Peptides against a protein of PDB entry 5ONS. Designs and how they scored, part 78

Target 1, 181 residues: chain A of PDB entry 5ONS
Amino acid sequence: MFKKFDEKENVSNCIQLKTSVIKGIKNQLIEQFPGIEPWLNQIMPKKDPVKIVRCHEHIEILTVNGELLFFRQREGPFYPTLRLLHKYPFILPHQQVDKGAIKFVLSGANIMCPGLTSPGAKLYPAAVDTIVAIMAEGKQHALCVGVMKMSAEDIEKVNKGIGIENIHYLNDGLWHMKTYK

## One batch from the design tools (peptide; made by RFdiffusion4, then SolubleMPNN)

Design b2_p18_1_s2 (from b2_p18_1, 10 letters changed)
Fold by OpenDDE base, seed 1:
Structure b2_p18_1_s2 (fold): chain B 181 residues (1-181), chain A 18 residues (1-18)
Amino acid sequence: as target 1 above (181 residues)
Amino acid sequence: SELEEKHKKEIEEFYKSL
């Protein structure tokens, strides 16, 4: 989603959200990520304005105090930014890729099944379309936010093809967009 | 913060390890 993303070229505008809209978004976030509820007031304090950065390709980024928190495309599901996920690793269920897959993930490549089933990888139960944090063997912080394109069961069984779609990865255009005020 | 600095260093080391 952000492989060729550049803040200067791909951001259209930024709007401050009304209170009612913010409440709606918070409810959506809790629905998507139930574990975030106790932390949401810390992540999005009521006293702080919430903004949406509108980008090309129907991408919207939710920001508070310049921090990029979540993003979505075409008003689909929200994804946490890696920066937020690093602070709150529990927001997403995890999958772990082996060392060999790291370079490819960091190039924006989708995650192939063998990278999730080989030694050094860890594959946890997850349904198709589940948004997941991609962990790397031997690393503490997620290197990617992805979407399951196959169920964990099918990844193990078939072990061929794209298991997880790469949505947002370390050092992509969104990562380099550190803040936006 | 100290946490942010540790995080930054970890990311740097992450890339160095590639």
Scores: peptide ipSAE 0.091, ipTM 0.731, DockQ to the pose 0.062
Fold by OpenDDE base, seed 5:
Structure b2_p18_1_s2 (fold): chain B 181 residues (1-181), chain A 18 residues (1-18)
Amino acid sequence: as target 1 above (181 residues)
Amino acid sequence: SELEEKHKKEIEEFYKSL
């Protein structure tokens, strides 16, 4: 989603949300990520304005105090940014790729099934379309936010093809955006 | 915070080196 993304070229405008809209967004986030509810007041303090950065290709980024928190495309689900995920790693279920997969993930490549079933990888139960944090063997911080294109069960059984779609990865255009005020 | 910025920078540098 952000392989060719540049803040200067791909941001259209930024709007500050009304309180009623913010409430709706918070409810959506809790629905998607139930575990975030106890932390939401810390992530999105009531005193702080919430903004949406509107980008090309119908991408929207939710921000508070310049911090990039979540993003979505069109009417799709919200995804946490890697920067938020690094602070709150429990927001998403995890999948782990082996060391050899790291360079490919960081190039924006989708995660193939063998990279999730090989030694050093860890595959946890997850249904198709689940948003997941991609961890790497021996690394503390997620390197990618992805979407399951196959269930964990099918990844193990079939063990070929695209297991997880790469949505947002370290050093992509969103990562380098860092903040927006 | 300064600590958060330092941590973020370290992560960036680490993964950039791969």
Scores: peptide ipSAE 0.097, ipTM 0.723, DockQ to the pose 0.057
Fold by OpenDDE base, seed 2:
Structure b2_p18_1_s2 (fold): chain B 181 residues (1-181), chain A 18 residues (1-18)
Amino acid sequence: as target 1 above (181 residues)
Amino acid sequence: SELEEKHKKEIEEFYKSL
């Protein structure tokens, strides 16, 4: 989603949201990420304005105090930014890729099944279409946010093809954006 | 913050290890 993204070229505008819209978004976030509910007032304090940074290709980034928190495309599901995920790693279920997969993930490539079934990988139960944090063997911080294209069970059984779609990864355009005030 | 600095360092080390 952000492989060729540049803040200067791909950001259109920024809009401050009304209270009613914020409430709707918060409810959606809790629905998507139930574990975030106790932390949501810390992440999105009521006293702080919530903004949407509108980008090309119908990408929207939810921000509070300049921090990029979540993003979506075409008003689909919200994805946490890696920066938020690093602070709150529990908001997504995890999958771990082996060392060999790291360079490909960091190039924006989708994650192939063998990279999730090898000895250095860890595959946890997850249904298709689940948004997941991609961890790397020997690393503590997620390097990617992805979407399960197969269930964990099918990844293990079939063990070929795209297991997880790469949505947002370390050092992509969104990562480099860092903040937006 | 201390946490942010820790994260920065770890990310830096991550890239150095590649």
Scores: peptide ipSAE 0.071, ipTM 0.710, DockQ to the pose 0.066
Fold by OpenDDE base, seed 3:
Structure b2_p18_1_s2 (fold): chain B 181 residues (1-181), chain A 18 residues (1-18)
Amino acid sequence: as target 1 above (181 residues)
Amino acid sequence: SELEEKHKKEIEEFYKSL
């Protein structure tokens, strides 16, 4: 989603949200990520304005005090940014790729099944379309946010093709944006 | 902040390890 993203070229405008819209978004976030509810007032304090940065290709980024928190495309599900996920690693279920897959993930490549079934990888139960945090063998922080294109069961059974779609990764255009106020 | 600086160093070390 952000492989060729540049703030100077791909950001259109920024709007401040009304209270009613913020309430709706918070409810949606709790529905998508039930474990976030106790932390939501810390992540999005009531006294702080919430903004949407509108980008090309129907991408929207949710921000508070310039911090990039979540993003979505075409009013679809919200994804946490890696910067937020590093602070709250429990927001998403995890999958772990082997050491050899790291360089490919960091180039924006989708994650193939063998990178999730080989020694050094860890595959956890997850259904198709689940948003997941991609961990790397021997590393502490998530390097990617992805979407399951096959169930964990099918990845193990078939072990061929795209297992997880790469949505947002370390050092992509969103990562380099860092803040927006 | 101290936490932000620590996080920055960890990410830098991550890339150096590749």
Scores: peptide ipSAE 0.165, ipTM 0.782, DockQ to the pose 0.062

Design b2_p18_1_s3 (from b2_p18_1, 9 letters changed)
Fold by OpenDDE base, seed 1:
Structure b2_p18_1_s3 (fold): chain B 181 residues (1-181), chain A 18 residues (1-18)
Amino acid sequence: as target 1 above (181 residues)
Amino acid sequence: SEMEELHKKAIEEYYKSL
């Protein structure tokens, strides 16, 4: 999603949200990520304005005090930014790729099944379309936010093709955006 | 900031090993 993304070239505008809209978004976030509820007041304090940065390709980034928190495309599900995920690693269910897959993920490549089933990888139960944090063998921080293109069960059984779509990865265009005020 | 250091470390742990 952000492989060729650049803040200066791909951001259209920024809008401050009304309180009613913010409430709706918070409810959606809790629905998507139930574990975030106790932390949501820290992530999005009531006193702080919430903004949407509108980007090309129908991408929207939710920000508070310039921090990029979540993003979505075409009003689909929200994804946490890696920057937020690093602070709150529990927001997403995890999958772990082996060491050999790291360089490919960091180039924006989708995650192939063997990278999730090989020694060093850890594959946890997850349904198709689940948004997941991609961890890596021997690393502490998530390197990617992805979407399951196959269920964990099918990844293990078929073990061929794209298991997880790479949506947002370390050092991509969104990562380099850092803040927006 | 602590946040900046956290994110910096995240990058470093991957790219220093490559």
Scores: peptide ipSAE 0.547, ipTM 0.931, DockQ to the pose 0.063
Fold by OpenDDE base, seed 3:
Structure b2_p18_1_s3 (fold): chain B 181 residues (1-181), chain A 18 residues (1-18)
Amino acid sequence: as target 1 above (181 residues)
Amino acid sequence: SEMEELHKKAIEEYYKSL
């Protein structure tokens, strides 16, 4: 989603949201990520304005005090940014790729099944279309936010093709957009 | 800041080893 993203070329405008819209978004976030509810007042304090940065290709980025928190495309599900996920690693369920997959993930490549079933990888139960944090063998921080294209069960049984779609990865165009006020 | 250091550590973890 952000492989060729550039703030100067791909941002259209920024709007401040009304209170009623913010309430709706908070409810959506709790529905998608139930574990976030106790932390939502810390992430999105009531006193602070919430803004949406509108980008090309129907991408919207949710921001508070210049911090990039969540994004979505075409009014689909919300994804946390890696910067937010590093602060709150429990927001998403995890999957772990092996050491050999790291270079490919950091180039924006989708995650193939062997990178999730090989020694050094860890595959946890998850259904198709689940948004997941991608961890790596021997590393502490998530390097990617992805979407399961197969269930964990099918990844293990088939062990061929795209297991997880790469949506946002460390040092991509969104990562380089540190703040936006 | 604390947050700047957190994100710097994430980059260093992956790119200093490459």
Scores: peptide ipSAE 0.602, ipTM 0.912, DockQ to the pose 0.062
Fold by OpenDDE base, seed 2:
Structure b2_p18_1_s3 (fold): chain B 181 residues (1-181), chain A 18 residues (1-18)
Amino acid sequence: as target 1 above (181 residues)
Amino acid sequence: SEMEELHKKAIEEYYKSL
């Protein structure tokens, strides 16, 4: 989603959200990520305005105090930014790729099944379309936010093709947007 | 800041020099 993304070229505008809209978004976030509920007031304090940075290709980035928190495309599901995920690693279920997959993930490539089934990888139960944090062998921080394109069961059984779609990865265009005020 | 340090550590895990 952000492989060729550039703030100067791809940001259209920024809007401040109404209270009612913020409430709706918070409810959606809790529905998507139940574990975030105890932390949501810390992440999005009531006193702080919530903004959406609107970008090309129907990308929207949710921000509070300039911090990029979540993003979505075409009003689909919200994804946490890696920066937020690093602060709250439990927001997403995890999958772990082997060491060899790292360079490809960091180039924006989708994650192939063998990178999730090989020694050094760790594959955890997850259904198709689950948003997941991609971890890597020997590393502490997530390098990617992805979407399961196959269930964990099918990844193990078939072990061929795209297991997880790469949505946002470390050092991509979104990562380079440290803040937006 | 503490946040910048956190994010820096993440980058350092995957990139030796930037």
Scores: peptide ipSAE 0.596, ipTM 0.906, DockQ to the pose 0.058
Fold by OpenDDE base, seed 5:
Structure b2_p18_1_s3 (fold): chain B 181 residues (1-181), chain A 18 residues (1-18)
Amino acid sequence: as target 1 above (181 residues)
Amino acid sequence: SEMEELHKKAIEEYYKSL
């Protein structure tokens, strides 16, 4: 989603959200990420304005105090930014790729099944379309936010093709967009 | 913040290890 993303070229505008809209978004976030509810007032304090950075290709980035928190495309589900996920790693279920997959993930490549079934990988139960944090063998921080394109069960069984779609990864265009005020 | 600094260092170390 952000492989060729650049703030100067791909951001259209930024709007401050009304209170009612913020409440709606918070409810959506709790629905998507139930575990975030106790932390949401810390992540999005009531006293702080919430903004949406509108980008090309129908990408929207939710921000508070300039911090990029979540993003979505075409009114689809919200994804946490890696920067938020690093602060709150429990927001998403995890999957772990082996060491060999790291360089490919960091190039924006989708995650192939063998990278999730190898000895250095850890594959946890997850359904198709689940948004997941991609961890790496021997690394503490998530390197990617992805979407399961196969269930964990099918990844193990078939072990061919794209297991997880790479949505947002370390050092992509969104990562380099550190803040927006 | 302190947490951001810790994460920054961790990420820098992450890339150095590649």
Scores: peptide ipSAE 0.033, ipTM 0.651, DockQ to the pose 0.069

Design b2_p18_1_s4 (from b2_p18_1, 10 letters changed)
Fold by OpenDDE base, seed 5:
Structure b2_p18_1_s4 (fold): chain B 181 residues (1-181), chain A 18 residues (1-18)
Amino acid sequence: as target 1 above (181 residues)
Amino acid sequence: MEEEKKHKEEIEKYYKSL
């Protein structure tokens, strides 16, 4: 989603949200990520305005005090930014890739099944379309936010093809967009 | 911007070094 993203070229505008809209978004976030509820007042304090940065390709980024929190495309589900996920790693279920897959993930490649089933990888139960944090062995911080294209069960069984779609990864265009006021 | 770039490169290197 952000492999060729550049803030200067791909951001269109920024709007401040009304209170009612913010409430709706918070409810959506709690629905998508139930574990975030106790933290939501810290992540999105009531006193702070919430903005949407509108980008090309129908990408919208939720921001508070310039921090990029969540993004979506074409009114789809919200994804946490890696920066938010690094602060709150429990927002997403995890999957772990093997060492060999890391360089490919960091190049924006989708995660192939063998990179999730090999020694050093850890594959946890997850349904198709689940948004997941991609971890690397021995590392604290997620390197990627992805979407399960196969269930964990099918990844293990088939062990071929794209297991997880790479949506957002370290050092991509969104990562380079540190803040936006 | 340069410091941010360096930090990102360091993170990338850190993960690639696994």
Scores: peptide ipSAE 0.175, ipTM 0.758, DockQ to the pose 0.040
Fold by OpenDDE base, seed 1:
Structure b2_p18_1_s4 (fold): chain B 181 residues (1-181), chain A 18 residues (1-18)
Amino acid sequence: as target 1 above (181 residues)
Amino acid sequence: MEEEKKHKEEIEKYYKSL
């Protein structure tokens, strides 16, 4: 989603949200990420304005005090930014790729099934379309936010093709955006 | 913030360890 993203070229505008809209978004976030509920007031304090940065290709980034929290495309599901996920690693289920897959993930490549079934990888139960944090063997921080294109069961059985779509990865255009006020 | 600085350093170490 952000492989060729540049803040200067791809941001269209920024809108401050009304309180009612913010409440709706918070409810949606809790529905998508139940584990975030106790933390949501810390992540999005009531006193702080919430903004949406509108980008090309129907991408929207939810921000508080310039911090990039979540993003979505075409009013689809929200994805956490890697920066938020690093602070709250539990908000997504995890999958782990082997060491060999790291360089490809960091180039924006989708995650192939063998990178999830090989020694050093860890594949956890997950349904198709589940948003997941991609961990790497021996690394503390997620390197990617992805979407399951196959169930964990099918990844294990088929063991070829795209297992997880790469949505947002370390050092992509969104990562480099850092903040937006 | 010290936390942000620490996080940045950890990410740098992440890349160096590849």
Scores: peptide ipSAE 0.199, ipTM 0.797, DockQ to the pose 0.066
Fold by OpenDDE base, seed 3:
Structure b2_p18_1_s4 (fold): chain B 181 residues (1-181), chain A 18 residues (1-18)
Amino acid sequence: as target 1 above (181 residues)
Amino acid sequence: MEEEKKHKEEIEKYYKSL
């Protein structure tokens, strides 16, 4: 989603949200990520304005005090930014890729099944379309946010093709954006 | 802002070293 993203070229405008809209978004976030509920007032304090940065390709980024928190495309599900996920690693279920897959993930490549079933990888139960944090063998911080294209069960059984779609990764255009006020 | 920049640079350096 952000492989060729540049803030100067791909950001269109920024809008400040009304209180009613913010409440709706908070409810959606709790529905998607139930574990975030106790932390939501810390992540999105009531006193702080919430903004949406509108980008090309129908991408929207939710921000508070310039911090990039979540993004979505075409009013689909919200994804956490890696910056938020590093602070709150529990908001997504995890999958772990082996050492050999790391360089490909960091180039924006989708994650192939063998990178999730090989020694050094860890595959946890997850259904198709689940948004997941991609961990790397021997690393503490997530390197990617992805979407399951196959269930964990099918990844193990079939063990070929695209297991997880790469949505957002370290050093992509969103990572380099840092903040927006 | 400085702390955020430092965090980014440290993580980027760490993963680029792989």
Scores: peptide ipSAE 0.190, ipTM 0.780, DockQ to the pose 0.053
Fold by OpenDDE base, seed 4:
Structure b2_p18_1_s4 (fold): chain B 181 residues (1-181), chain A 18 residues (1-18)
Amino acid sequence: as target 1 above (181 residues)
Amino acid sequence: MEEEKKHKEEIEKYYKSL
């Protein structure tokens, strides 16, 4: 999603949200990520304005005090930014890729099934379309936010093709954006 | 090719430092 993203070229505008819209978004975030509920007031304090940065390709980035928190495309599900996920790693279920897959993930490549079934990988139960944090062996911080294109069960059975779509990865265009005020 | 390789190496080093 952000492989060729540049803030100067791809950001269109920024809109401050009304209270009613913020409430709706918070409810959606709790529905998508139940574990975030106790932390949501810390992440999005009521006193702080919430903004949406509108980008090309119908991408919207949710921000508070310039911090990039979540993003979505075409009003679909919200994805946490890696920066938020690094602070709150429990927001997403995890999948772990093998050491060999790391360099490909960091190039924006999708995660292939063998990279999730090989020694050093850890594949946890997850349904198709589940948003997941991609972890690497021995690393505390996620390197990628992805979407399951196959269930964990099917990844193990088929063990070929794209298991997880790479949505946002370390050092992509969104990562380099850092903040937006 | 060399710029892409350099960028990849920098990214890898950066992540290893985290």
Scores: peptide ipSAE 0.169, ipTM 0.746, DockQ to the pose 0.026

Design b2_p18_2_s1
Fold by OpenDDE base, seed 5:
Structure b2_p18_2_s1 (fold): chain B 181 residues (1-181), chain A 18 residues (1-18)
Amino acid sequence: as target 1 above (181 residues)
Amino acid sequence: MEKEHQEAIEAYKKKLAE
């Protein structure tokens, strides 16, 4: 989603949200990520304005005090940014890739099934379309936010093709954006 | 809140290590 993204070229505008819209978004976030509920007031304090950075390709980034928190495309599901996920790693279920897959993930490549079934990988139960944090052997922080294209069960059985779609990864265009006020 | 946040992170790390 952000492989060719550049803040200077791909941001269209920024809007401040009304209180009623913010309430709706918070409810959506709790529905998607139930574990975030106790932390949502810390992440999005009531006293702080919430903004949406509108980008090309129908991408919207939710921000508070310039911090990039969540993003979505075409009114689809919200994804946490890696920066938020590093602070709150429990927001998403995890999958772990082996060391050999790291360089490909960090190039924006989708995660292939063998990278999730190898000895250095850890595959946890997850249904298709689940948004997941991609961890790596020997790394402490998530490398990528992805979406399960197969269930964990099918990844183990088929063990070929795309297991997880790469949505947002370290050092992509969104990562380099850092803040927006 | 910071203490609780740190405890949640540590609990999560322990769960992943199991």
Scores: peptide ipSAE 0.214, ipTM 0.809, DockQ to the pose 0.910; fails the geometry check
Fold by OpenDDE base, seed 3:
Structure b2_p18_2_s1 (fold): chain B 181 residues (1-181), chain A 18 residues (1-18)
Amino acid sequence: as target 1 above (181 residues)
Amino acid sequence: MEKEHQEAIEAYKKKLAE
């Protein structure tokens, strides 16, 4: 989603949200990520304005105090940014790729099944279409936010093709934005 | 809240290690 993204070229405008809209978004975030509920007041304090940065390709980025928190495309599900996920790693279920897959993930490549079933990888139960944090062997922080294209069960059984779609990864265009006020 | 935040992180890491 952000492989060739650049703030200077791909941001269209920024809009401050009404209180009623913010309440709706918070409810949606709790529905998508139940574990975030106790932390939502810290992540999105009531006193602080919430903004949406509108980008090309129907991408919207949710921000508070310039911090990039979540993003979505075409009014689909919200994804946490890697920066938020590093602070709150429990927002998403995890999957771990082996060392050999790291360079491909960091180039924006989708995660192939063998990278999730090989020695050094760890595959946890997850249904198709689940948004997941991609961890890596020997690394502390998530490298990528992805979407399961196969269930964990099918990845183990079939062990061929795309297991997880790469949505947002370290050092992509979104990562390099850092902040936006 | 930093203490509680760190405890939540550690608890989750423990679950992932199981």
Scores: peptide ipSAE 0.155, ipTM 0.764, DockQ to the pose 0.799
Fold by OpenDDE base, seed 4:
Structure b2_p18_2_s1 (fold): chain B 181 residues (1-181), chain A 18 residues (1-18)
Amino acid sequence: as target 1 above (181 residues)
Amino acid sequence: MEKEHQEAIEAYKKKLAE
């Protein structure tokens, strides 16, 4: 999603959200990520305005005090930014790729099934379309936010093709955006 | 606040280890 993203070229505008819209978004976030509820007031304090940075290709980034928190495309599901996920790693279920897959993930490549079933990888139960944090063998912080293109069960059975779509990864265009005020 | 945050992280890690 952000492989060729550049803030100067791909950001259209920024809007401050009304309180009613913020409430709706918070409810959506709790629905998507139940574990976030106790932390939502810390992540999105009531006293702080919430903004949406509108980007090309129907991408929207949710921000508070310039911090990039979540993003979505075409009003689909929200994804946490890696920066937020690093602070709150429990927001997403995890999957772990082996050491050999790291360089490909960091190039924006989708995660192939063998990289999730090989020694050093850890595959946890997850349904298709689940948003997941991609961890790596020997690494503490998530390398990528992805979407299960197959269930964990099917990844193990088929073990061929794209297991997880790479949505946002370390050092992509969104990562380099850092803040937006 | 930090203590609670770390506890939540550790609790999640425990779930992953099961």
Scores: peptide ipSAE 0.068, ipTM 0.679, DockQ to the pose 0.629
Fold by OpenDDE base, seed 2:
Structure b2_p18_2_s1 (fold): chain B 181 residues (1-181), chain A 18 residues (1-18)
Amino acid sequence: as target 1 above (181 residues)
Amino acid sequence: MEKEHQEAIEAYKKKLAE
């Protein structure tokens, strides 16, 4: 989603949200990520304004105090940014790729099944379309936010093709935005 | 905070394994 993304070229505008809209978004976030509920007041304090940075290709980035928190495309589901995920790693279920897959993930490539079933990888139960954090063998922090294109069960059985779609990865265009005020 | 986060991750993984 952000492989060719540049803040200077792909950001259209920034709007401040009304209280009613913020409440709706918070409810949606809790539905998507139930584990975030106890932390949501810390992540999005009531006293702080919430903004949406509107980008090309119908991408929207949710921000508070300049911090990039979540993003979505075409009014679809919200994804946490890697920066938020590093602070709250439990927001998403995890999958772990082997060392050999790291360079491909960091180039924006989708995660192939063998990279999730090989020695050094760890595959946890997850249904198709689940948003997941992609961890790596020997690394503490998530490298990527992805979407399961196959269930964990099918990844093990089929063991070929795209297991997880790469949505947002370390050092992509979104990562390099850092903050937006 | 790091300890709390790790506990939350472990609890979630346990739930998924059930």
Scores: peptide ipSAE 0.074, ipTM 0.688, DockQ to the pose 0.259

